# Peptides against a protein of PDB entry 7AL2: the designs that were tried, part 20

Target 1, 85 residues: chain A of PDB entry 7AL2
Amino acid sequence: YEIMLIRPKTIDDINYVVDQVLEESNPVILDLSFLEKESPANFKLAGEKIKQMRSNYGAEALLLSRCNDKNLIIIAPKGVSLVRK

## One batch from the design tools (peptide; aimed at target 1 L32 L62 R66 N71)

Design b2_p20_1_s1 (made by RFdiffusion4, then SolubleMPNN; from b2_p20_1, 9 letters changed)
Fold by OpenDDE base, seed 5:
Structure b2_p20_1_s1 (fold): chain B 85 residues (1-85), chain A 20 residues (1-20)
Amino acid sequence: as target 1 above (85 residues)
Amino acid sequence: MKILNEDAIEEIEKLVKELE
């Protein structure tokens, strides 16, 4: 698998994340800081998609870092375990 | 990169979940 890195800015980017996780089975490290700052609606949508992937498809998500300019989350598809050591 | 303590991580994870 590949590990995708993206800072989503649009709905298309959000859908890209969904496709990477669910269709390609690639983990995604996403920075939600742009959406959080610029589009509360799309930030909410991104959160809903993450929740759906976790609830319905066995994806797992972990907060990596949140600070002034970053909101980093990794989302892993079913079959890729996230282990906090 | 700032290292968050476990309590801060948990609170932010909760906050993110609440925003979803």
Scores: peptide ipSAE 0.115, ipTM 0.609, DockQ to the pose 0.229
OpenDDE base, seeds 1, 2, 3, 4: peptide ipSAE 0.099, 0.091, 0.095, 0.070; ipTM 0.614, 0.602, 0.611, 0.608

Design b2_p20_1_s2 (made by RFdiffusion4, then SolubleMPNN; from b2_p20_1, 11 letters changed)
Fold by OpenDDE base, seed 3:
Structure b2_p20_1_s2 (fold): chain B 85 residues (1-85), chain A 20 residues (1-20)
Amino acid sequence: as target 1 above (85 residues)
Amino acid sequence: MELLYADAIEEIEKLIKELE
């Protein structure tokens, strides 16, 4: 598999993340900082999609870093384990 | 719709708390 890195800016980008996780089985490292600052609605949508993937499709997610300019989250599809030591 | 948004924000906040 591939590990995708993206800072989503649009709904299309959010849907791209969903496709990568659920259809392509690729982990995605997300920076949600743009949506958080520029589009509260799409930030909420991104959170909803993350919840849905975790609850319904066996995806896992971990926060990697949060600061003023970054909100980094990794989402792994079912079959790729995220382990925090 | 507002309920759905609240759940979405809570999910992200949960991830933040898991890192802390």
Scores: peptide ipSAE 0.095, ipTM 0.630, DockQ to the pose 0.065
OpenDDE base, seeds 1, 2, 4, 5: peptide ipSAE 0.093, 0.043, 0.047, 0.085; ipTM 0.640, 0.569, 0.569, 0.649

Design b2_p20_2 (made by RFdiffusion4)
Pose (drawn by RFdiffusion4):
Structure b2_p20_2 (pose): chain A 85 residues (1-85), chain P 20 residues (1-20)
Amino acid sequence: as target 1 above (85 residues)
Amino acid sequence: EDVFEDAEDYIEDIINGTVD
């Protein structure tokens, strides 16, 4: 499989992440910092999509890093386990 | 600042508009 890296800027990028996790079953490392400071509406929308994927499709989501200009999240689809060691 | 935590509560904070 592949792990996709993205910093979403538009709704199309949000739909891109939904499709990678749900259709391609690829984990996505995404930086939500652009949406957080540029479009609070799309930041909320991106978060709703992550909640739906975990609730209905068994995706795991993990916060990896949070600092000025970075909000790094990993989304693993059902079939890729995030194992804390 | 590295954080290794489940994002469930963080996502709720985003949805509720209470995230820092």

Design b2_p20_2_s1 (made by RFdiffusion4, then SolubleMPNN; from b2_p20_2, 8 letters changed)
Fold by OpenDDE base, seed 2:
Structure b2_p20_2_s1 (fold): chain B 85 residues (1-85), chain A 20 residues (1-20)
Amino acid sequence: as target 1 above (85 residues)
Amino acid sequence: KEVFEDASQYIDDVINGTYK
């Protein structure tokens, strides 16, 4: 698999993340800082999509970093485990 | 503070508009 890196800015980008996790089975490291700052509606939508992937498809999501200009989350599909050493 | 924390609570805060 590939690890996708994206800072989503549009609904298309959010849907791309969903496709990568659910259809391609690729982990995604995403930065939500743009949506948080520029589009509260799409920021909420991204959150809803992440929760749906966790609840319905067995995806896992971890918060990597959160500060003034970064909001990094990794989302792993069901077949990829995120393990703390 | 723990790193690599599960994002569940944060995601709920995002959805509810209660994120800091």
Scores: peptide ipSAE 0.698, ipTM 0.913, DockQ to the pose 0.667
OpenDDE base, seeds 1, 3, 4, 5: peptide ipSAE 0.687, 0.690, 0.697, 0.702; ipTM 0.911, 0.913, 0.914, 0.915; seed 5 fails the geometry check

Design b2_p20_2_s2 (made by RFdiffusion4, then SolubleMPNN; from b2_p20_2, 11 letters changed)
Fold by OpenDDE base, seed 5:
Structure b2_p20_2_s2 (fold): chain B 85 residues (1-85), chain A 20 residues (1-20)
Amino acid sequence: as target 1 above (85 residues)
Amino acid sequence: EEVLEDADEYIDLVIEGKYK
């Protein structure tokens, strides 16, 4: 698999994340900082999609880093385990 | 700067519109 990196800015970007996780079975490291600052509605939508992937498809999500200009989350599809050592 | 925390709580706050 591939690990995708994206800083979503649009709904299309959000749907791209969903497609990568659910259809391609690729983990995604996403930076939500743009949406958080620029579009509260799409920020909420992104969160909703992540929740749906977790609840309905067995995806796992971890917060990697949150600071002034970063809001990094990794989303792993079912079958790719996120392991903390 | 790595946190490595379960994102559930944060994501729930985002969905509820309480984080921003």
Scores: peptide ipSAE 0.088, ipTM 0.645, DockQ to the pose 0.776
OpenDDE base, seeds 1, 2, 3, 4: peptide ipSAE 0.086, 0.086, 0.081, 0.084; ipTM 0.642, 0.640, 0.634, 0.638; seeds 3, 4 fail the geometry check

Design b2_p20_2_s3 (made by RFdiffusion4, then SolubleMPNN; from b2_p20_2, 8 letters changed)
Fold by OpenDDE base, seed 4:
Structure b2_p20_2_s3 (fold): chain B 85 residues (1-85), chain A 20 residues (1-20)
Amino acid sequence: as target 1 above (85 residues)
Amino acid sequence: EKVFEDASKYIDEVINGTYT
């Protein structure tokens, strides 16, 4: 698999993330800071999509960093384990 | 410790508009 890196800015970007996780089985590291600042609606949508992937498809999501200019989350498909050492 | 925490609570706050 590949690890995708993206700072989503549009709905298309959000859907791209979903496709990468669910269809391509690729982990994705996201920076949600743009959406949080520029589009509350799409920020909420991104959150809903992440929740759906966790609830319905067994994806795992961890918060990597949260500050004023970064909102980093990793989403892994069910087949890829995120392990805290 | 919050490093590498499960994003569930955060995501719910994002969805509900309560994250600050």
Scores: peptide ipSAE 0.619, ipTM 0.880, DockQ to the pose 0.622
OpenDDE base, seeds 1, 2, 3, 5: peptide ipSAE 0.614, 0.614, 0.611, 0.611; ipTM 0.880, 0.880, 0.879, 0.879

Design b2_p20_2_s4 (made by RFdiffusion4, then SolubleMPNN; from b2_p20_2, 11 letters changed)
Fold by OpenDDE base, seed 3:
Structure b2_p20_2_s4 (fold): chain B 85 residues (1-85), chain A 20 residues (1-20)
Amino acid sequence: as target 1 above (85 residues)
Amino acid sequence: EEVFEDADEFIDLVIEGKYE
């Protein structure tokens, strides 16, 4: 698999993330900072999609970093385990 | 905030519009 890195800016980007996780089974590292600042509606939508992937498809989401201009999250599909050491 | 923690709480705050 591949690990995708993206800072979503549009709804198309959000849907791309969903497709990568659910259809391609690729983990995605996201920076949500653009949506947070530029589109509250799409920021919320991104969160809803992540929640749906967790609730309905067994995806896992972990916070990587939260600071000014950075909201980094990794989303892993069910087949990929995120392990803390 | 600790890194590598479950993002569930953060995501819920985002969805509810409580994250600032």
Scores: peptide ipSAE 0.318, ipTM 0.802, DockQ to the pose 0.720
OpenDDE base, seeds 1, 2, 4, 5: peptide ipSAE 0.298, 0.317, 0.253, 0.219; ipTM 0.794, 0.799, 0.779, 0.753; seed 1 fails the geometry check

Design b2_p20_3 (made by RFdiffusion4)
Pose (drawn by RFdiffusion4):
Structure b2_p20_3 (pose): chain A 85 residues (1-85), chain P 20 residues (1-20)
Amino acid sequence: as target 1 above (85 residues)
Amino acid sequence: EEKQLKEGREILEETVEDLF
């Protein structure tokens, strides 16, 4: 499989992440810092999509890093386990 | 916008697990 890296800026990028996790079953490492400071509406929308994917489709999501200009989240689809060690 | 940012942060905090 592939792990996709993205910093979403538009709704199309949010739909891109939904499709990678749900259609391609690829994990996505995404930086939500652009949406957080540029479009609070799309940042809330991106979180809602992450909640729906975990609730209905068995995706795992993990905060990896949070600092000025970075909010790094990993989304693993059902079938890729995030194993803490 | 402040309200949407707050709600978005709460959604992520409640949904996304923290590595640390």

Design b2_p20_3_s1 (made by RFdiffusion4, then SolubleMPNN; from b2_p20_3, 6 letters changed)
Fold by OpenDDE base, seed 5:
Structure b2_p20_3_s1 (fold): chain B 85 residues (1-85), chain A 20 residues (1-20)
Amino acid sequence: as target 1 above (85 residues)
Amino acid sequence: SEKLLEEGRKILDETVEDLY
């Protein structure tokens, strides 16, 4: 698999994340900070999509970093484990 | 919309696991 890196800016980007996780089985490291600052509606949508992927498809979601200008999350598809030391 | 941001944050807080 590949690990995708993206800072989503549009609905197309959000759907790309979903496609990568669910269809391609690729983990995605995404930064939600752009949506958080520029599009509250799409920020909420992104959150809903992450919730759906976890709840319905067994994806894992882990917060990597959150600060004023960064909201980094890794989404791993079912079958790719995120392991803490 | 601050409400949408708060709702989004709430979803993430309930959904995303903390690293630490």
Scores: peptide ipSAE 0.784, ipTM 0.953, DockQ to the pose 0.955
OpenDDE base, seeds 1, 2, 3, 4: peptide ipSAE 0.784, 0.784, 0.783, 0.784; ipTM 0.953, 0.953, 0.952, 0.952

Design b2_p20_3_s2 (made by RFdiffusion4, then SolubleMPNN; from b2_p20_3, 6 letters changed)
Fold by OpenDDE base, seed 1:
Structure b2_p20_3_s2 (fold): chain B 85 residues (1-85), chain A 20 residues (1-20)
Amino acid sequence: as target 1 above (85 residues)
Amino acid sequence: SEKLLEEGRKILDETVEDAF
């Protein structure tokens, strides 16, 4: 698999994340800072999609870093384990 | 919308676990 890196800016980008996780089975490291600053509606939508992927498809979601400039999250599809040492 | 941001943040806080 590949690990995708994206800073979503549009609904298309959000759906791209969903497709990567659910259809391609690729983990995604995403930065939500753009949406948080520029589109509250799409920021909420992104959160809803992450929740849905975890709740309905067994994806894992971890916060890597959150500050004024970054909101970094990793989403892993079912079958790719995120292991903390 | 501050309300939407708050709702989004709440969803993430409930959904995303700290990696470290």
Scores: peptide ipSAE 0.801, ipTM 0.959, DockQ to the pose 0.939
OpenDDE base, seeds 2, 3, 4, 5: peptide ipSAE 0.800, 0.800, 0.800, 0.800; ipTM 0.959, 0.959, 0.959, 0.959

Design b2_p20_3_s3 (made by RFdiffusion4, then SolubleMPNN; from b2_p20_3 with E1S K3E Q4L E13D)
Fold by OpenDDE base, seed 4:
Structure b2_p20_3_s3 (fold): chain B 85 residues (1-85), chain A 20 residues (1-20)
Amino acid sequence: as target 1 above (85 residues)
Amino acid sequence: SEELLKEGREILDETVEDLF
């Protein structure tokens, strides 16, 4: 698999994340900070999509870093384990 | 809107685990 890196800015980007996780089975490291600052509606949508991927498809999501200008999350599809030591 | 941000944050807080 590949690990995709994206700072989504549009609905198309959000859907790209979903496609990567669910269809391509690729983990995604994403930064939600742009949406959080520029598009509250799409920020919420992104959150909803992450919730749906976890709840319905067994994806795992971890917060990597959250600060004023970053909101970094890794989403792993089912079958790719995020393991804490 | 601020309300949408709050709602989004609430969703993420319930969905995304802390790394450490």
Scores: peptide ipSAE 0.774, ipTM 0.952, DockQ to the pose 0.948
OpenDDE base, seeds 1, 2, 3, 5: peptide ipSAE 0.773, 0.773, 0.773, 0.773; ipTM 0.952, 0.952, 0.951, 0.952

Design b2_p20_3_s4 (made by RFdiffusion4, then SolubleMPNN; from b2_p20_3 with E1S K3E Q4L E7K E13D)
Fold by OpenDDE base, seed 4:
Structure b2_p20_3_s4 (fold): chain B 85 residues (1-85), chain A 20 residues (1-20)
Amino acid sequence: as target 1 above (85 residues)
Amino acid sequence: SEELLKKGREILDETVEDLF
């Protein structure tokens, strides 16, 4: 698999994340900070999509870093384990 | 809107695990 890196800015980007996780089975490291600052509606949508991927498809999501200008999350599809030591 | 941000944050807080 590949690990995709994206700072989504549009709905198309959000859907790209979903496609990568669910269809391509690729983990995604994403930064939600742009949406959080520029598009509250799409920020909420992104959150909803992450919730749906976890709840319905067994994806795992971890917060890597959250600060004023970053909101970094890794989403792993089912079959790619995020393991804490 | 601030309300949408709040809702988004709530969703993420319930959905995304802390790394450490």
Scores: peptide ipSAE 0.760, ipTM 0.948, DockQ to the pose 0.948
OpenDDE base, seeds 1, 2, 3, 5: peptide ipSAE 0.759, 0.759, 0.759, 0.760; ipTM 0.948, 0.948, 0.948, 0.948; seed 1 fails the geometry check

Design b2_p20_4 (made by RFdiffusion4)
Pose (drawn by RFdiffusion4):
Order: structure tokens, then C-alpha cells, then sequence
Structure b2_p20_4 (pose): chain A 85 residues (1-85), chain P 20 residues (1-20)
């Protein structure tokens, strides 16, 4: 499989992440810092999509890093386990 | 870095409030 890296800026980028996790079953490492400071509406929308994917489709989501200009989240689809060691 | 899983039915508001 592939792991996709993205910093979403638009709704199309959000739909891109949904499709990678749900259609391609690829994990996505995404930086939500652009949406957080540029579009609070789309940041809330991106979070809602992540809640739906975990609730209904068995996706795992993990915060990897949070600092000025970075909010790094990994989303793994059902079938890729995030194993804490 | 802080490593935290987001719970199954947890929102972003709830997640960030819980961890920060």
C-alpha cells in the first residue's frame, strides 16, 4: 500500500483524504495547520469527516505532533493497525 | 511530541480539550 502526505487547503483536499482512507485503504499523514488558521469552518468539517470514518468505518486516528504551524494527524484505515510500542 | 489516539466517537473539540 501507500502512505499519503498532505496539508489540506480546500474542501477538495478533505474529500481526497476521505477517498484515500475509504476507497484506496491508504493511511494518510495530514497537517491540519492550514485549515486551522485559514478556514475554521473547513477545519471543523475535516474533524467531522475523521469522526465519521472512525465511528462507521473502523479508521484509527493519532495526533503525532502539535506546535506553531503544525497539527500532524495520521489516519489509518480498517486493515492497517497503529501499534504503540 | 504528544502521541494520542482520537477515541471512536470523540470530536476534535473534545479531543483537544481532553489532551490540552
Amino acid sequence: as target 1 above (85 residues)
Amino acid sequence: DLLEFIKKNESFEEFYERIF

Design b2_p20_4_s1 (made by RFdiffusion4, then SolubleMPNN; from b2_p20_4, 11 letters changed)
Fold by OpenDDE base, seed 4:
Structure b2_p20_4_s1 (fold): chain B 85 residues (1-85), chain A 20 residues (1-20)
Amino acid sequence: as target 1 above (85 residues)
Amino acid sequence: MIIAEIGKDESLEEFFEKVF
């Protein structure tokens, strides 16, 4: 698999993340800071999509870092284990 | 840096309210 990196800015970017995780089975490291600041609605949407992937498809998600200019989350498809040590 | 698992049925909003 590949690890995708993206800072989504649009709904298309959010859907790209979903496609990568669910269809391509690629983990995604995403920075939600743009959406959080510029579009609360799309930030909420991104969160809902992440929740759906976890709840319905067995994806896992970890928060990596959150500060004023970063909101980094890794989401991995089922079968790629994220381990907090 | 905060490394924390987001609960399976937990929303991002709920998670961030809990952690921050």
Scores: peptide ipSAE 0.444, ipTM 0.863, DockQ to the pose 0.939
OpenDDE base, seeds 1, 2, 3, 5: peptide ipSAE 0.429, 0.434, 0.443, 0.436; ipTM 0.858, 0.859, 0.862, 0.861

Design b2_p20_4_s2 (made by RFdiffusion4, then SolubleMPNN; from b2_p20_4, 9 letters changed)
Fold by OpenDDE base, seed 4:
Structure b2_p20_4_s2 (fold): chain B 85 residues (1-85), chain A 20 residues (1-20)
Amino acid sequence: as target 1 above (85 residues)
Amino acid sequence: MIIAEIEKDESFEEFLEKIF
């Protein structure tokens, strides 16, 4: 698999993340800082999509970093385990 | 728009679990 890195800015980007996780089985490292600052609606949408992937498809998610200019989260598909040591 | 608020004594990690 590949690990995708993306800072989503649009709904198309959010859908791209979903496709990568569910269709391509690729983990995605997301920076949600743009959506959080510029589009609360799309930030919420992104969160809902992540929640759906976790609840319905066995994806895992982990916070990597939170600061003023970054909101980094990794989402892994069911076949890839996230381990925090 | 307020998506969600952090509850009293709630960690940010717990907040994110609620949202994502």
Scores: peptide ipSAE 0.035, ipTM 0.550, DockQ to the pose 0.087
OpenDDE base, seeds 1, 2, 3, 5: peptide ipSAE 0.030, 0.029, 0.030, 0.030; ipTM 0.598, 0.520, 0.549, 0.591

Design b2_p20_4_s3 (made by RFdiffusion4, then SolubleMPNN; from b2_p20_4, 10 letters changed)
Fold by OpenDDE base, seed 3:
Structure b2_p20_4_s3 (fold): chain B 85 residues (1-85), chain A 20 residues (1-20)
Amino acid sequence: as target 1 above (85 residues)
Amino acid sequence: DIIAFIEKDESLEEFLKKVF
């Protein structure tokens, strides 16, 4: 698999993340800071998609960092285990 | 910052409110 890195800015980007996790089984390191600042609606949508992937498809999500211009989350598909040691 | 899992059935918004 590949590990994707993206700072989504559009709905298309959000759907790209969903496709990467669910269809390609690729983990995604996701920076939500743009959506959080520039589009509350799309930020909420991104959160809903993350929850759906976790609830319905066994994905896991781990917060990596949050600061001024970063809101970093890794989303892993069911086949890739995230471990916090 | 802090490394933490978003709990099962927890929304992103609620998680962020809890952690920060």
Scores: peptide ipSAE 0.489, ipTM 0.881, DockQ to the pose 0.846
OpenDDE base, seeds 1, 2, 4, 5: peptide ipSAE 0.257, 0.482, 0.443, 0.448; ipTM 0.806, 0.878, 0.864, 0.867

Design b2_p20_4_s4 (made by RFdiffusion4, then SolubleMPNN; from b2_p20_4, 9 letters changed)
Fold by OpenDDE base, seed 4:
Structure b2_p20_4_s4 (fold): chain B 85 residues (1-85), chain A 20 residues (1-20)
Amino acid sequence: as target 1 above (85 residues)
Amino acid sequence: DIIAEIGKDESFEEFFKRVF
């Protein structure tokens, strides 16, 4: 698999993340800081999509870092294990 | 700045409320 990196800015970007995780089985490292700052509605939408991937497809999600200008989350498809040590 | 897992049964909103 490949690890995708993206800072989503649009709904198209959010859907791209969904496609990468579910269709391509690629982990995605997200920076949600743009959406969180510029579009609370799309930030909420991104969260809903992440929840759907976890609930319905066995994806896992881990917060990597959150500060003033970044909100980094990794989403892994079912076949890839995320482990915090 | 925190590293944390989003719980399987946890909403995105609940997660950020819990962690921050």
Scores: peptide ipSAE 0.547, ipTM 0.889, DockQ to the pose 0.822
OpenDDE base, seeds 1, 2, 3, 5: peptide ipSAE 0.545, 0.537, 0.540, 0.540; ipTM 0.889, 0.888, 0.888, 0.888

Design b2_p20_5 (made by RFdiffusion4)
Pose (drawn by RFdiffusion4):
Structure b2_p20_5 (pose): chain A 85 residues (1-85), chain P 20 residues (1-20)
Amino acid sequence: as target 1 above (85 residues)
Amino acid sequence: ATEEERELYEEWGIEVPDEI
């Protein structure tokens, strides 16, 4: 499989992440810092999509890093386990 | 502010490690 890296800026990038996790079953490492400071509406929308994917499709989501200009999240689809060690 | 972000991310189903 592939792990996709993205910093979403538009709704199309949000739909891109939904499709990678749900259709391609690829984990996505995404930086939500652009949406957070540029479009609070799309940041809330991105989070709602992450909640729906976990609730209904068994995706795992993990916060990897949070600092000025970075909010790094990993989304793993059902079938890729995030194993803490 | 940090606690608010923690609560928001947890509401979205995002695991937030204690070290962060």

Design b2_p20_5_s1 (made by RFdiffusion4, then SolubleMPNN; from b2_p20_5, 11 letters changed)
Fold by OpenDDE base, seed 4:
Structure b2_p20_5_s1 (fold): chain B 85 residues (1-85), chain A 20 residues (1-20)
Amino acid sequence: as target 1 above (85 residues)
Amino acid sequence: DLEEFRKELESYGVEVPDSL
């Protein structure tokens, strides 16, 4: 698999993340800082998509970093294990 | 704030480490 990196800015970007996780089975490291600041509605949408991927498809999501200009989350598809030590 | 942020992410099923 490939690990995708993206800082989504649009709904299309959000859907791209979903496609990568569910259709391509690729982990995605995404930075939600743009949406958080510029589009609360799309930030919520992104969160809802994460919830759906987790709840319905066995994806896992982990916050990697939060600061003023970063909101980094890794989303792993089922079969790719995220291990926190 | 941070606590609200944590709760929001956790509501989406995002794991938020305590050490962050």
Scores: peptide ipSAE 0.682, ipTM 0.924, DockQ to the pose 0.923
OpenDDE base, seeds 1, 2, 3, 5: peptide ipSAE 0.679, 0.679, 0.680, 0.680; ipTM 0.924, 0.924, 0.924, 0.923

Design b2_p20_5_s2 (made by RFdiffusion4, then SolubleMPNN; from b2_p20_5, 12 letters changed)
Fold by OpenDDE base, seed 5:
Structure b2_p20_5_s2 (fold): chain B 85 residues (1-85), chain A 20 residues (1-20)
Amino acid sequence: as target 1 above (85 residues)
Amino acid sequence: SLEEYRKFLESYGVEVPESL
């Protein structure tokens, strides 16, 4: 699999994340800093999509870092385990 | 605050580690 990096800016980008996780089974490192700052509606939508992926498809989501200019979350598809040591 | 954001993210199923 591939690990995708994306800082989504549009709904299309959000749907791209969903496709990568659910269809391609690729983990995605997601920077939500743009949406959080520029589009509260799409930020919420992204959250809802994460919830759906987790609740319905067994994806896992973990906050990696939150600072002034980054809001990094990794989304792992079912079968890819996120392990903290 | 981080705690408020933690609660927010967890409502969407995003795990927030204690070390952050």
Scores: peptide ipSAE 0.533, ipTM 0.898, DockQ to the pose 0.901
OpenDDE base, seeds 1, 2, 3, 4: peptide ipSAE 0.528, 0.528, 0.528, 0.531; ipTM 0.896, 0.895, 0.896, 0.897

Design b2_p20_5_s3 (made by RFdiffusion4, then SolubleMPNN; from b2_p20_5, 11 letters changed)
Fold by OpenDDE base, seed 4:
Structure b2_p20_5_s3 (fold): chain B 85 residues (1-85), chain A 20 residues (1-20)
Amino acid sequence: as target 1 above (85 residues)
Amino acid sequence: ELEKLKKEYEEFGVEVPDSL
């Protein structure tokens, strides 16, 4: 698999994340900071998609970094485990 | 605040590590 890195800015970007996780089985490291600041509606949508991927498809989602200008999350498909040591 | 952060991401189902 590949690890994708993206800072979503549009709905198309959000859907790209979903496709990468669910269709391509690729982990995605995403930064939601743009949506958080520029589009509350799309930020909420992104969150809903993350929740759906976890609830319905067994994806894992883990916060990597949080500050004023960063909202970094990794989403892993069911076949890839996130392990904390 | 860790608890506040956990609550924030609960809606998204995003795990917040204690050591973050």
Scores: peptide ipSAE 0.674, ipTM 0.929, DockQ to the pose 0.759
OpenDDE base, seeds 1, 2, 3, 5: peptide ipSAE 0.674, 0.673, 0.673, 0.673; ipTM 0.929, 0.929, 0.929, 0.928

Design b2_p20_5_s4 (made by RFdiffusion4, then SolubleMPNN; from b2_p20_5, 8 letters changed)
Fold by OpenDDE base, seed 5:
Structure b2_p20_5_s4 (fold): chain B 85 residues (1-85), chain A 20 residues (1-20)
Amino acid sequence: as target 1 above (85 residues)
Amino acid sequence: ELEEYREFLEEYGVEVPDEL
């Protein structure tokens, strides 16, 4: 698999994330900082998509970092385990 | 806003690790 990096700005970007996780089985490192600042509605939508992927498909979501200009979350598909050492 | 963000994480099920 590949690890995708994306800072979504549009609904299309959000759906791209969903496709990468569910269809391509690729982990995605998201930066939600743009949506959080520029589109509360799409930020919420992104959250809803994360929940859907977790609840319906067994994806896992983990906060990596949140600071002034970053909101990094990794989403792993069911077949990819996130392990802390 | 920090509290709102914590609610966001909780509502949508984003795990928060002890480290990082």
Scores: peptide ipSAE 0.722, ipTM 0.928, DockQ to the pose 0.750
OpenDDE base, seeds 1, 2, 3, 4: peptide ipSAE 0.717, 0.720, 0.716, 0.718; ipTM 0.926, 0.927, 0.926, 0.926

Design b2_p20_6 (made by RFdiffusion4)
Pose (drawn by RFdiffusion4):
Structure b2_p20_6 (pose): chain A 85 residues (1-85), chain P 20 residues (1-20)
Amino acid sequence: as target 1 above (85 residues)
Amino acid sequence: EDKFLWDDDVINFILDTAEE
């Protein structure tokens, strides 16, 4: 499989992440810092999509890093386990 | 700054931050 890296800026980028996790079953490492400071509406929308994927489709989501200009999240689809060691 | 949060905490963090 592939791990996709993205910093979403538009709704199309949000739909891109939904499709990678749900259709391609690829994990996505995404930086939500652009949406957080540029579009609070789309940041809330991106979070709602992550909640729906975990609730209904068995995706795992993990916060990897949070600092000025970075909010790094990994989303793994059902079938890729995030194993803490 | 490295952080380690799982599922519900990640979701709540994102949704709460958006409401601020």

Design b2_p20_6_s1 (made by RFdiffusion4, then SolubleMPNN; from b2_p20_6, 12 letters changed)
Fold by OpenDDE base, seed 5:
Structure b2_p20_6_s1 (fold): chain B 85 residues (1-85), chain A 20 residues (1-20)
Amino acid sequence: as target 1 above (85 residues)
Amino acid sequence: MEVFMEDDEVIQYLLDSADK
């Protein structure tokens, strides 16, 4: 698999994340800072999609870092485990 | 180097934002 990196800015980007996780089975490291600042509606949508992937498809989501200029989340598809050492 | 952190509270905030 590939690990995708993206800072979503549009609905298309959000759907891209969903496709990568659910269809391609690729983990995605995404930075939600743009949506959080610029589009509360799309930030909410991103949250909905993350919830759906976790609830319905066995995806796992983990906050990697949240600070002034970033809001990093990793979403792993079912079958790829996130392990803390 | 950035250190990763697990933050269930922030994950929950994202999910709560989706539910409002």
Scores: peptide ipSAE 0.169, ipTM 0.717, DockQ to the pose 0.341
OpenDDE base, seeds 1, 2, 3, 4: peptide ipSAE 0.163, 0.154, 0.168, 0.160; ipTM 0.711, 0.703, 0.708, 0.710

